# Peptides against a protein of PDB entry 6UG1, part 261

Target 1, 304 residues: chain A of PDB entry 6UG1
Amino acid sequence: SNEERKRRKYFHMLYLVCLMVHGFIRNEWINSKRLSRKLSNLVPEKVFELLHPQKDEELPLRSTRKLLDGLKKCMELWQKHWKITKKYDNVGLYMRTWKEIEMSANNKRKFKTLKRSDFLRAVSKGHGDPDISVQGFVAMLRACNVNARLIMSCQPPDFTNMKIDTSLNGNNAYKDMVKYPIFWCEVWDKFSKKWITVDPVNLKTIEQVRLHSKLAPKGVACCERNMLRYVIAYDRKYGCRDVTRRYAQWMNSKVRKRRITKDDFGEKWFRKVITALHHRKRTKIDDYEDQYFFQRDESEGIPD
Target 2, 301 residues: chain A of PDB entry 6UG1 as posed
Amino acid sequence: SNEERKRRKYFHMLYLVCLMVHGFIRNEWINSKRLSRKLSNLVPEKVFELLHPQKDEELPLRSTRKLLDGLKKCMELWQKHWKITKKYDNEGLYMRTWKEIEMSANNKRKFKTLKRSDFLRAVSKGHGDPDISVQGFVAMLRACNVNARLIMSCQPPDFTNMKIDTSLNAYKDMVKYPIFWCEVWDKFSKKWITVDPVNLKTIEQVRLHSKLAPKGVACCERNMLRYVIAYDRKYGCRDVTRRYAQWMNSKVRKRRITKDDFGEKWFRKVITALHHRKRTKIDDYEDQYFFRRDESEGIPD

## One batch from the design tools (peptide; made by RFdiffusion4, then SolubleMPNN)

Design b2_p29_3_s2 (from b2_p29_3, 13 letters changed)
Fold by OpenDDE base, seed 5:
Structure b2_p29_3_s2 (fold): chain B 304 residues (1-304), chain A 29 residues (1-29)
Amino acid sequence: as target 1 above (304 residues)
Amino acid sequence: SEEDKKWEEEVMKKLEELLKLKEIVPLPL
């Protein structure tokens, strides 16, 4: 019905705000001074120097290569620190079906919210789910004075799916679900004027995204619970930005149709949500990023 | 339109009611 379509749209909007607020809260927690002091000790001086290369005036690419090598070594150090990767409880922050939402509303399950103290302990011990691990990695880079963002791929229920949810076939569902991350890192490269994408936990990859990312879900089974629609970046200064354009090859033709921002109302609403979560002034980094997004929109063109 | 404004207000009210109901969003928040 039209009513059910409206209900699903509203529930999607709410769920999206809750996810974006969760990312904001986790981004505050990883700014903990106590955690920072502990995590800085994981990074040897030689690796710290690679994270902060001098500008090569002849070939700025040499400085970027040093930064990339430093980030690779940080990823290796993080793997040594992280002792226990826990499975997610149920589906974690991956996309739920409408049926799963309705069943959860009926069961009034008291989800035990992870406290800040428990999170900081989990990161310090190297014991937690993949999301806690990525968040801790961002904290380690920030402890080394790296301009690292926490990235969250927000997975609200698909308001464009009006089908009655068939039960997702259970056997490989978890493996396919966790094939691609929900959380990752971006690092500002001051030499190339670009964000470097870092997945320290799932795919264990560092990339300079041009047209497409390795982190973008591919295949039907992986996309059932991980649909690239809302990739939100949280910086160390409490900036909040939509960076979906970086990771979406087909923003205009495919991704936009599945976003609340497909219409002017949803675009205005989503801008209000981003603005409410954005607690810093604009910077030249935002100008370079917006210019990159503009060039990516022009190069994609208007979908036929 | 006035209908869009009433609809925005109803959405915001439902969002506030649902945000108060932390229990309804089965997020491990």
Scores: peptide ipSAE 0.026, ipTM 0.600, DockQ to the pose 0.232
Fold by OpenDDE base, seed 1:
Structure b2_p29_3_s2 (fold): chain B 304 residues (1-304), chain A 29 residues (1-29)
Amino acid sequence: as target 1 above (304 residues)
Amino acid sequence: SEEDKKWEEEVMKKLEELLKLKEIVPLPL
């Protein structure tokens, strides 16, 4: 019905806000001074120096290579620190079906929200789910004065899916679900004027995204619970930015149709959400990023 | 429509409530 379409759109919007607020809160928690002091001790001086290379005036690419090597070594150090990767409870922050949402609403299950103290302890011990691990990795880089931001791929239910029965049956459903991350890291490269993508936990990859990312879900089974639609970046100064354009190869042709921002109302609403979560002044880094997004929109074109 | 305006206002009001939350509302996730 038209009513059920409105209901699903509304519920998608509310769900998206709660996910974005979750990302914001986790981004505050990883700014903990106590955690920072502990995590800085995981990074040897030689690795710290690689994270902060001097500008090579002859070849700026050499400075970027040092930073990339430093980030690789940080991923290796993080893997040594992280002792226990817990499975997600149910589907974690991956996308639920409409049926799963209706069933969970009826069951009034008290979700045990992870407290800040428990999160800080989990990160400090190296015990937790993959999301906690990624968030802790961002905290470690921030402890080393790296301009690292937390990235969250928000997975609200698909308001464009009007099917009633999307029972995701299958023993492999969890493996397909977790094949691609929900959380990752980006690091500012001051030499190339670009964000470097870092997945320290899932794919264990470092990327300089040009047209596509390895972190973008591919294949039907993986896309059932991980649909790239809202990739939100949270920086160390409480900036909040939509960075979906970086990871979406087909933003205009495919991704936009699945976003609330497909219409002018949804665009204006989503901009208000971003603005409310954005607690810093604009910087020259934002200018370089917006210029990159502009070039990516021009290069994709408008879908016919 | 006027119904769509009321719905927009309700969504915006609910957004403002959610943005004031210092804790993750356990959505009935």
Scores: peptide ipSAE 0.023, ipTM 0.585, DockQ to the pose 0.518; fails the geometry check
Fold by OpenDDE base, seed 2:
Structure b2_p29_3_s2 (fold): chain B 304 residues (1-304), chain A 29 residues (1-29)
Amino acid sequence: as target 1 above (304 residues)
Amino acid sequence: SEEDKKWEEEVMKKLEELLKLKEIVPLPL
């Protein structure tokens, strides 16, 4: 019905806000001074120097290469620190079906919310799920004074799916679900004026996204629980930005149709959510990022 | 419609309440 469509749209909006607030709270937790002091000790001086290269005035690309090498070594150090990668409880923060939501409403399962103390202990010991691992990696880079963002791919239920959910076939569903991350890192390259994408856990990759990201889910099975729709960036100064455009090849033709921002009301509403979570002043980094997004919108063209 | 405006206002009011929450209210999910 039209009422069911309105209900699913509303529930999607509510769920999206809760996910974005979750990302904000995790971003605050990784700014812990106690955690920072412990994680900085994982990074040798030689690696710290690579993370903070001098500007090469002759060839700025040499400075970017040093930063990339420093980030690679940080991923290797992080893998040595991280002893136990736990499976997600159920589907974690991957996308639920409408049927799973309806069934969950009937089952008053007490979700054990992970407390701040338990999170800090998990990161500190190197024991937790992939999301905790990525969040801890961002904390380690921030402990080394790197301008690292926590990235979250928010997975609210698909309000555009009006079908009665068929049961997702069980066994391969987890492998396909976790093939692409929900959380990753971005690092500001002050030399190239770009964000570097870092997945320290799932794909163990560093990329300078131009048109395509390796982190963008591909194939029907992977997209069932991981739809690239709302990629939110949380910085060390409590900035919050929509960075979906970086990772979406087909933002205008495909991704926008699956977002709340497909209509003017949804766009205005989503801007208010971002503004409420954005606790810092605008910077020149935001100007370079917006210019990059503008160029990407122009280069995609109007969908024919 | 006027109904859509009232619904938009209710959604915005609930959003403002949620954004004031320092703790993730466990949605009864």
Scores: peptide ipSAE 0.023, ipTM 0.583, DockQ to the pose 0.446; fails the geometry check
Fold by OpenDDE base, seed 3:
Structure b2_p29_3_s2 (fold): chain B 304 residues (1-304), chain A 29 residues (1-29)
Amino acid sequence: as target 1 above (304 residues)
Amino acid sequence: SEEDKKWEEEVMKKLEELLKLKEIVPLPL
C-alpha cells in the first residue's frame, strides 16, 4: 500500500539517524585522552616519522609513499595488538530485512548497549568485534597526530524493497555479509590533497580511490546486508560529512535511487541531520574534497 | 569522570537537536 511505503520510508529515516548518532558517539569515544596515551605507545618512533614525512619539494609523491608505508606498518602493528576478533551478535550493524525488524519488534530483547568504559577496555585489550577494532585503529592513528577519519557505511533497512518476506537463506549468509566492512578509516594526505582509504581489519588494504573502491560491495549475496548508500565520515574535530560519492561508482544512476535524498524533501532532511552532527568550521580540506566530488559527479554524467 | 559527564551532556544535547528533526518530518499520523 501507499501507507506501507510511507511507513518504511519513515522507519528508514529514524533508523538512519540512530546509526549516524551511533557513529558520532563512537567517534567521540575514540578521542579519549586516556586511550590516546595508551595507543601512542604501540607505535615506534621510526613508524611515527613515516606518518609525518617531510615535504619532498622535488617529488611530493615520495612523501605520499612514506605516509603509505607508515600506514601499512600501523596496520601490521594493529594486527599484533588485536588478539581476539569476536563474531558479530546476529548481523551487527549490517542491514536487516523488514521481516527481521517486525520479528525483533515482537521480541523485546534488551540489547545490552556497550558502555564507553567497556569500549575503551575492549580497544585497550585488543578484544572485540571488527567494528571496535577499526574504531581502535582510528584512535591509534589520532594518538599519533594523524588526521584520521572514522568512516561508517550506514545500513538502514531498504525502503525501496516493498517485498513482505525477504528471508535470507542459511549459513553462507554470514560469510557473504562480512566480506565487506561497515567501518573503515580515511587518512588525509597533505601532499596529494586527497583522502587515503584504509581498511585495517577486513580486507587489510590501503587504497587511493579514483573511480571505484575495493570496499564497495560486489555481487548479489554481499549486497543483501551491505548496500553502499550512506558513507559518513567522522573526523577528530567532530566534523561529519557525507563521503558516499568517493565509494559509489554509480552515485547518480544507482545509489541515489536507494537513498532518502532521491527527493527534495529527503535531501533537505538529510542535510539537516548532517548539519546537526557537524561541529567544526569548514576547512581547505573540505574544499579539496568537495572539488573532488564535483569532478566525480561530472565524470559520471547524467544517467540514461 | 567530569570529562565523561560533559561528554554525555553534549551527546544528549545533540540527540535532542536530532530529535527535533521529528518536527521537520510531518509524519501524517
Scores: peptide ipSAE 0.020, ipTM 0.558, DockQ to the pose 0.045

Design b2_p29_3_s3 (from b2_p29_3, 12 letters changed)
Fold by OpenDDE base, seed 5:
Structure b2_p29_3_s3 (fold): chain B 304 residues (1-304), chain A 29 residues (1-29)
Amino acid sequence: as target 1 above (304 residues)
Amino acid sequence: MEEDKKWEKEVMEKLEELLKLNEIVPLPL
């Protein structure tokens, strides 16, 4: 019905807000001074120097290569620190079906929210789910004075899916679900004026995204619970930015149709949500990023 | 239009509530 379409749209909006606020809160927690002091000790001086290369005036790319080597070594150090990767409880922050949501509304399960103290302990011990691990990696880079962002791929239920959800086939569903991350890192490269994508936990990859990322879900089974629609960046100064354009090869033709921002009302609403979560002034880094997004929109063109 | 404004308001009020709660992420389940 039209009512069910409205209900799913508004529930998607509410769920998206809750996910974006979750990312904001986790971004605050990883700014913990106590955690920072502990995590800085994981990074040897030689690796710290690679994270902070001098500008090569002859070839700025040499400085970027040092930063990339430093980030690779940080991933290796993080793997040594992280002793226990827990499975997600149920589907974690991956996308739920509408049937799962309707069934959960009847089951008033008191979800024990992870407290800040428990999160900080989990990161400090190296014991937690993959999301906690990524968040801790961002905290380690920030502890080394790296301009690292927490990235969250927000997975609200698909309001464009009006089908009655068939039960997702159980056994392979978890492996397909976790094949691609929900959380990752971006690091500002001051030499190339670009964000470097870092997945320290899942794919264990470092990328300079041009047209597409390896972190973008591919294949039907992986996209059932992980649909690239809302990639939100949280910086160390409580900036909040939509960075979906970086990771979406087909923003205009495919991704936009599945976003609340497909219409002017949804675009205005989503801009208000971003503005409410954006607690810093604009910087030259935001100008370079917006210019990159503009060039990517022009290069994709309007879908025929 | 009026319904969309009502629901926008409810979602924004929920955003403000969640921002104040800072330690509790009530994901709607």
Scores: peptide ipSAE 0.021, ipTM 0.591, DockQ to the pose 0.772
Fold by OpenDDE base, seed 1:
Structure b2_p29_3_s3 (fold): chain B 304 residues (1-304), chain A 29 residues (1-29)
Amino acid sequence: as target 1 above (304 residues)
Amino acid sequence: MEEDKKWEKEVMEKLEELLKLNEIVPLPL
């Protein structure tokens, strides 16, 4: 019905806000001074120097290569620190079906929310789910004075799916679900004027995204619980930015149709949500990023 | 149009509540 379409749109908006606020709160927690002091001790001086290379005036690419090597070594150090990767409880922050939502609303399960103290302990011990691990990795880079962002791929229920009975098949569903991450890292390269994408936990990759990312879900089974729609960046200064354009090869043709921002109302609403979560002034880094997004929009074109 | 504005208001009021609580909100499930 038109009513059910409206209900699903509203519920998607509310769910998206809750996810984006969750990302904001986790981004605050990883700024913990106590955690920072502990995590800085994981990074040897030689690795710290690679994270902060001098500008090579002859070839700026040499400085970027040092930074990339430093980030690789930080990923290796993080793997040594992280002792226990817990499975997600149920589906974690991956996308739920409408049926799973209806069934969960009837079951008033007291979701045990992870407290800040428990999060800080989990990161410090290296024991937690993949999301906690990624968030802790961002905290370690920030402890080394790296301009690292927490990235969250927000997975609200698909308001464009009007099917009632999307029972996802059980056993293989978890492996396909976790094939691509929900959280990752971006690091500012001051030499190339670009964000470097880092997945320290799942795919264990470092990439300089041009047209496509390895982190973008591919294949029907993987996309059932992980649809690239809202990739939100949280920086060390409480900036919040939509960076979906970086990871979406087909923003205009495919991704936009699955976003609340497909219409002017949804676009204006989503801009208000981003603005409410954005607690810093604009910087030259934002100008370089917006220029990159503009060039990506022009290169994709508008679908006919 | 009016209904969409009502939903926008409810969602924004919820966002403000959630930002004040500084707690991991139970996702509307």
Scores: peptide ipSAE 0.021, ipTM 0.592, DockQ to the pose 0.816
Fold by OpenDDE base, seed 2:
Structure b2_p29_3_s3 (fold): chain B 304 residues (1-304), chain A 29 residues (1-29)
Amino acid sequence: as target 1 above (304 residues)
Amino acid sequence: MEEDKKWEKEVMEKLEELLKLNEIVPLPL
């Protein structure tokens, strides 16, 4: 019905806000001074120097290569620190079906929210789910004075799906779900004027995304619980930015149709949500990022 | 148009509530 379409749109909006606020709160928690002091001790001086290379005036690419090597070594150090990767409880922050949402509304399950103290202890011990691990990795880089962002792929229910959801009953459903991350890291490369993508936990990859990322879900089964629609970046200064364009090859043709921003109302609303979560002034880094997104929009063209 | 404005208001009020609480309101999961 039209009413069910409205209800699903509204619920998607509320769910998206709650996910984006979750990312904001986790981004605050990883700024903990106590955690920072502990995590900085995991990074040897030689690795710290690679994270902070001098500008090579002859070949700026040499400085980027040092930074990439430093990030690789940080990912290796993080793997040594992280002792236990727990499975997600249920589906974690992956996308639920409408049927799962309707069924959970009937089940007053007391969701035990992870407290800040428990999170800081989990990161400090190296024991937790993949999301806690990524968030801790971002905290370690920030402890080394690296301009690292927490990235969250927000997975609200698909308001464009008007079908009655069949149960996702498959033996591989969890493996397909966790094939691609929900959380990752971005690091500012001051030499190339670009964000470097880092997945320290899932794919264990470092990318300089030009057109597409390995972190973008591929295949029907992986997209059932992980649709690339809202990739939100949280920086160390409480900046909040939509960075979906970096990871979406087909932003205009495919991704936009699945976003609340498909219409003018949804675009204006979503801009207000981003603005409410954005607690810093604009910087030259934002200018370079917006220029990159503009160039990516021009290069995609208008969908035929 | 009026219904969309009502929902926008409710969502923004909920955003402000969530930002003030500094707590992850368990999503109505």
Scores: peptide ipSAE 0.024, ipTM 0.597, DockQ to the pose 0.785; fails the geometry check
Fold by OpenDDE base, seed 4:
Structure b2_p29_3_s3 (fold): chain B 304 residues (1-304), chain A 29 residues (1-29)
Amino acid sequence: as target 1 above (304 residues)
Amino acid sequence: MEEDKKWEKEVMEKLEELLKLNEIVPLPL
């Protein structure tokens, strides 16, 4: 019905806000001075120097290569620190079906919220789920004074899916679900004026995204619980930015149709949500990023 | 249009509440 379409749109909006606020809160928690002091000790001086290379005036690419090597070594150090003790309970922050949402609304399961103290302890011990691991990795880079962002691929229920039954089948569903991450890192390369994408946990990859990312879900089964629609970046200064354009090859033709921002109302609303979560002044880094997004929109063109 | 404005208001009020709580609100499961 039209009413059910409205209800699903509203619920998608509310769920998206809850996810974006979750990302904001986790981004605040990883700024903990106590955590920073502990995690800085994981990074040897030689690795710290690679994270902070001098500018090579002849070939800035040499400085970027040092930074990339430093980030690779940080991923190796993080893997030594981290002991993933938990799979996601059910689907974690991956996309739920409408049926799963309706069924869970009836089950007043007391979800034990992870407290800040428990999170900080989990990161410090190297124990938890993959999301806590990525968040801890961002905290370690920030402890080394790296301009690292927490990235969250927000997975609200698909308001464009009007099917009642979207029962997802069995054990293969978990493997396909976790094939691509929900959380990752971006690091500012001051030499190339670009964000470097870092997945320390899932794909264990470092990318300089041009047109496509390895982190973008591919294939029907992987997209059932992980649809790239809302990739939100949280920086160390409480900046909040939509960075979906970086990871979406087909933003205009495919991704936009699945976003609340497909219409002017949704665009204005989503901009207000971003603005409410954006607690810093604009910087020249934002200008370079917006210029990159503009060039990516022009290069994609308008879908026929 | 008016319903969409009402929903926007409710979502923004909820955002403000969630920002004050500084707790991981259980996502509506």
Scores: peptide ipSAE 0.021, ipTM 0.593, DockQ to the pose 0.847

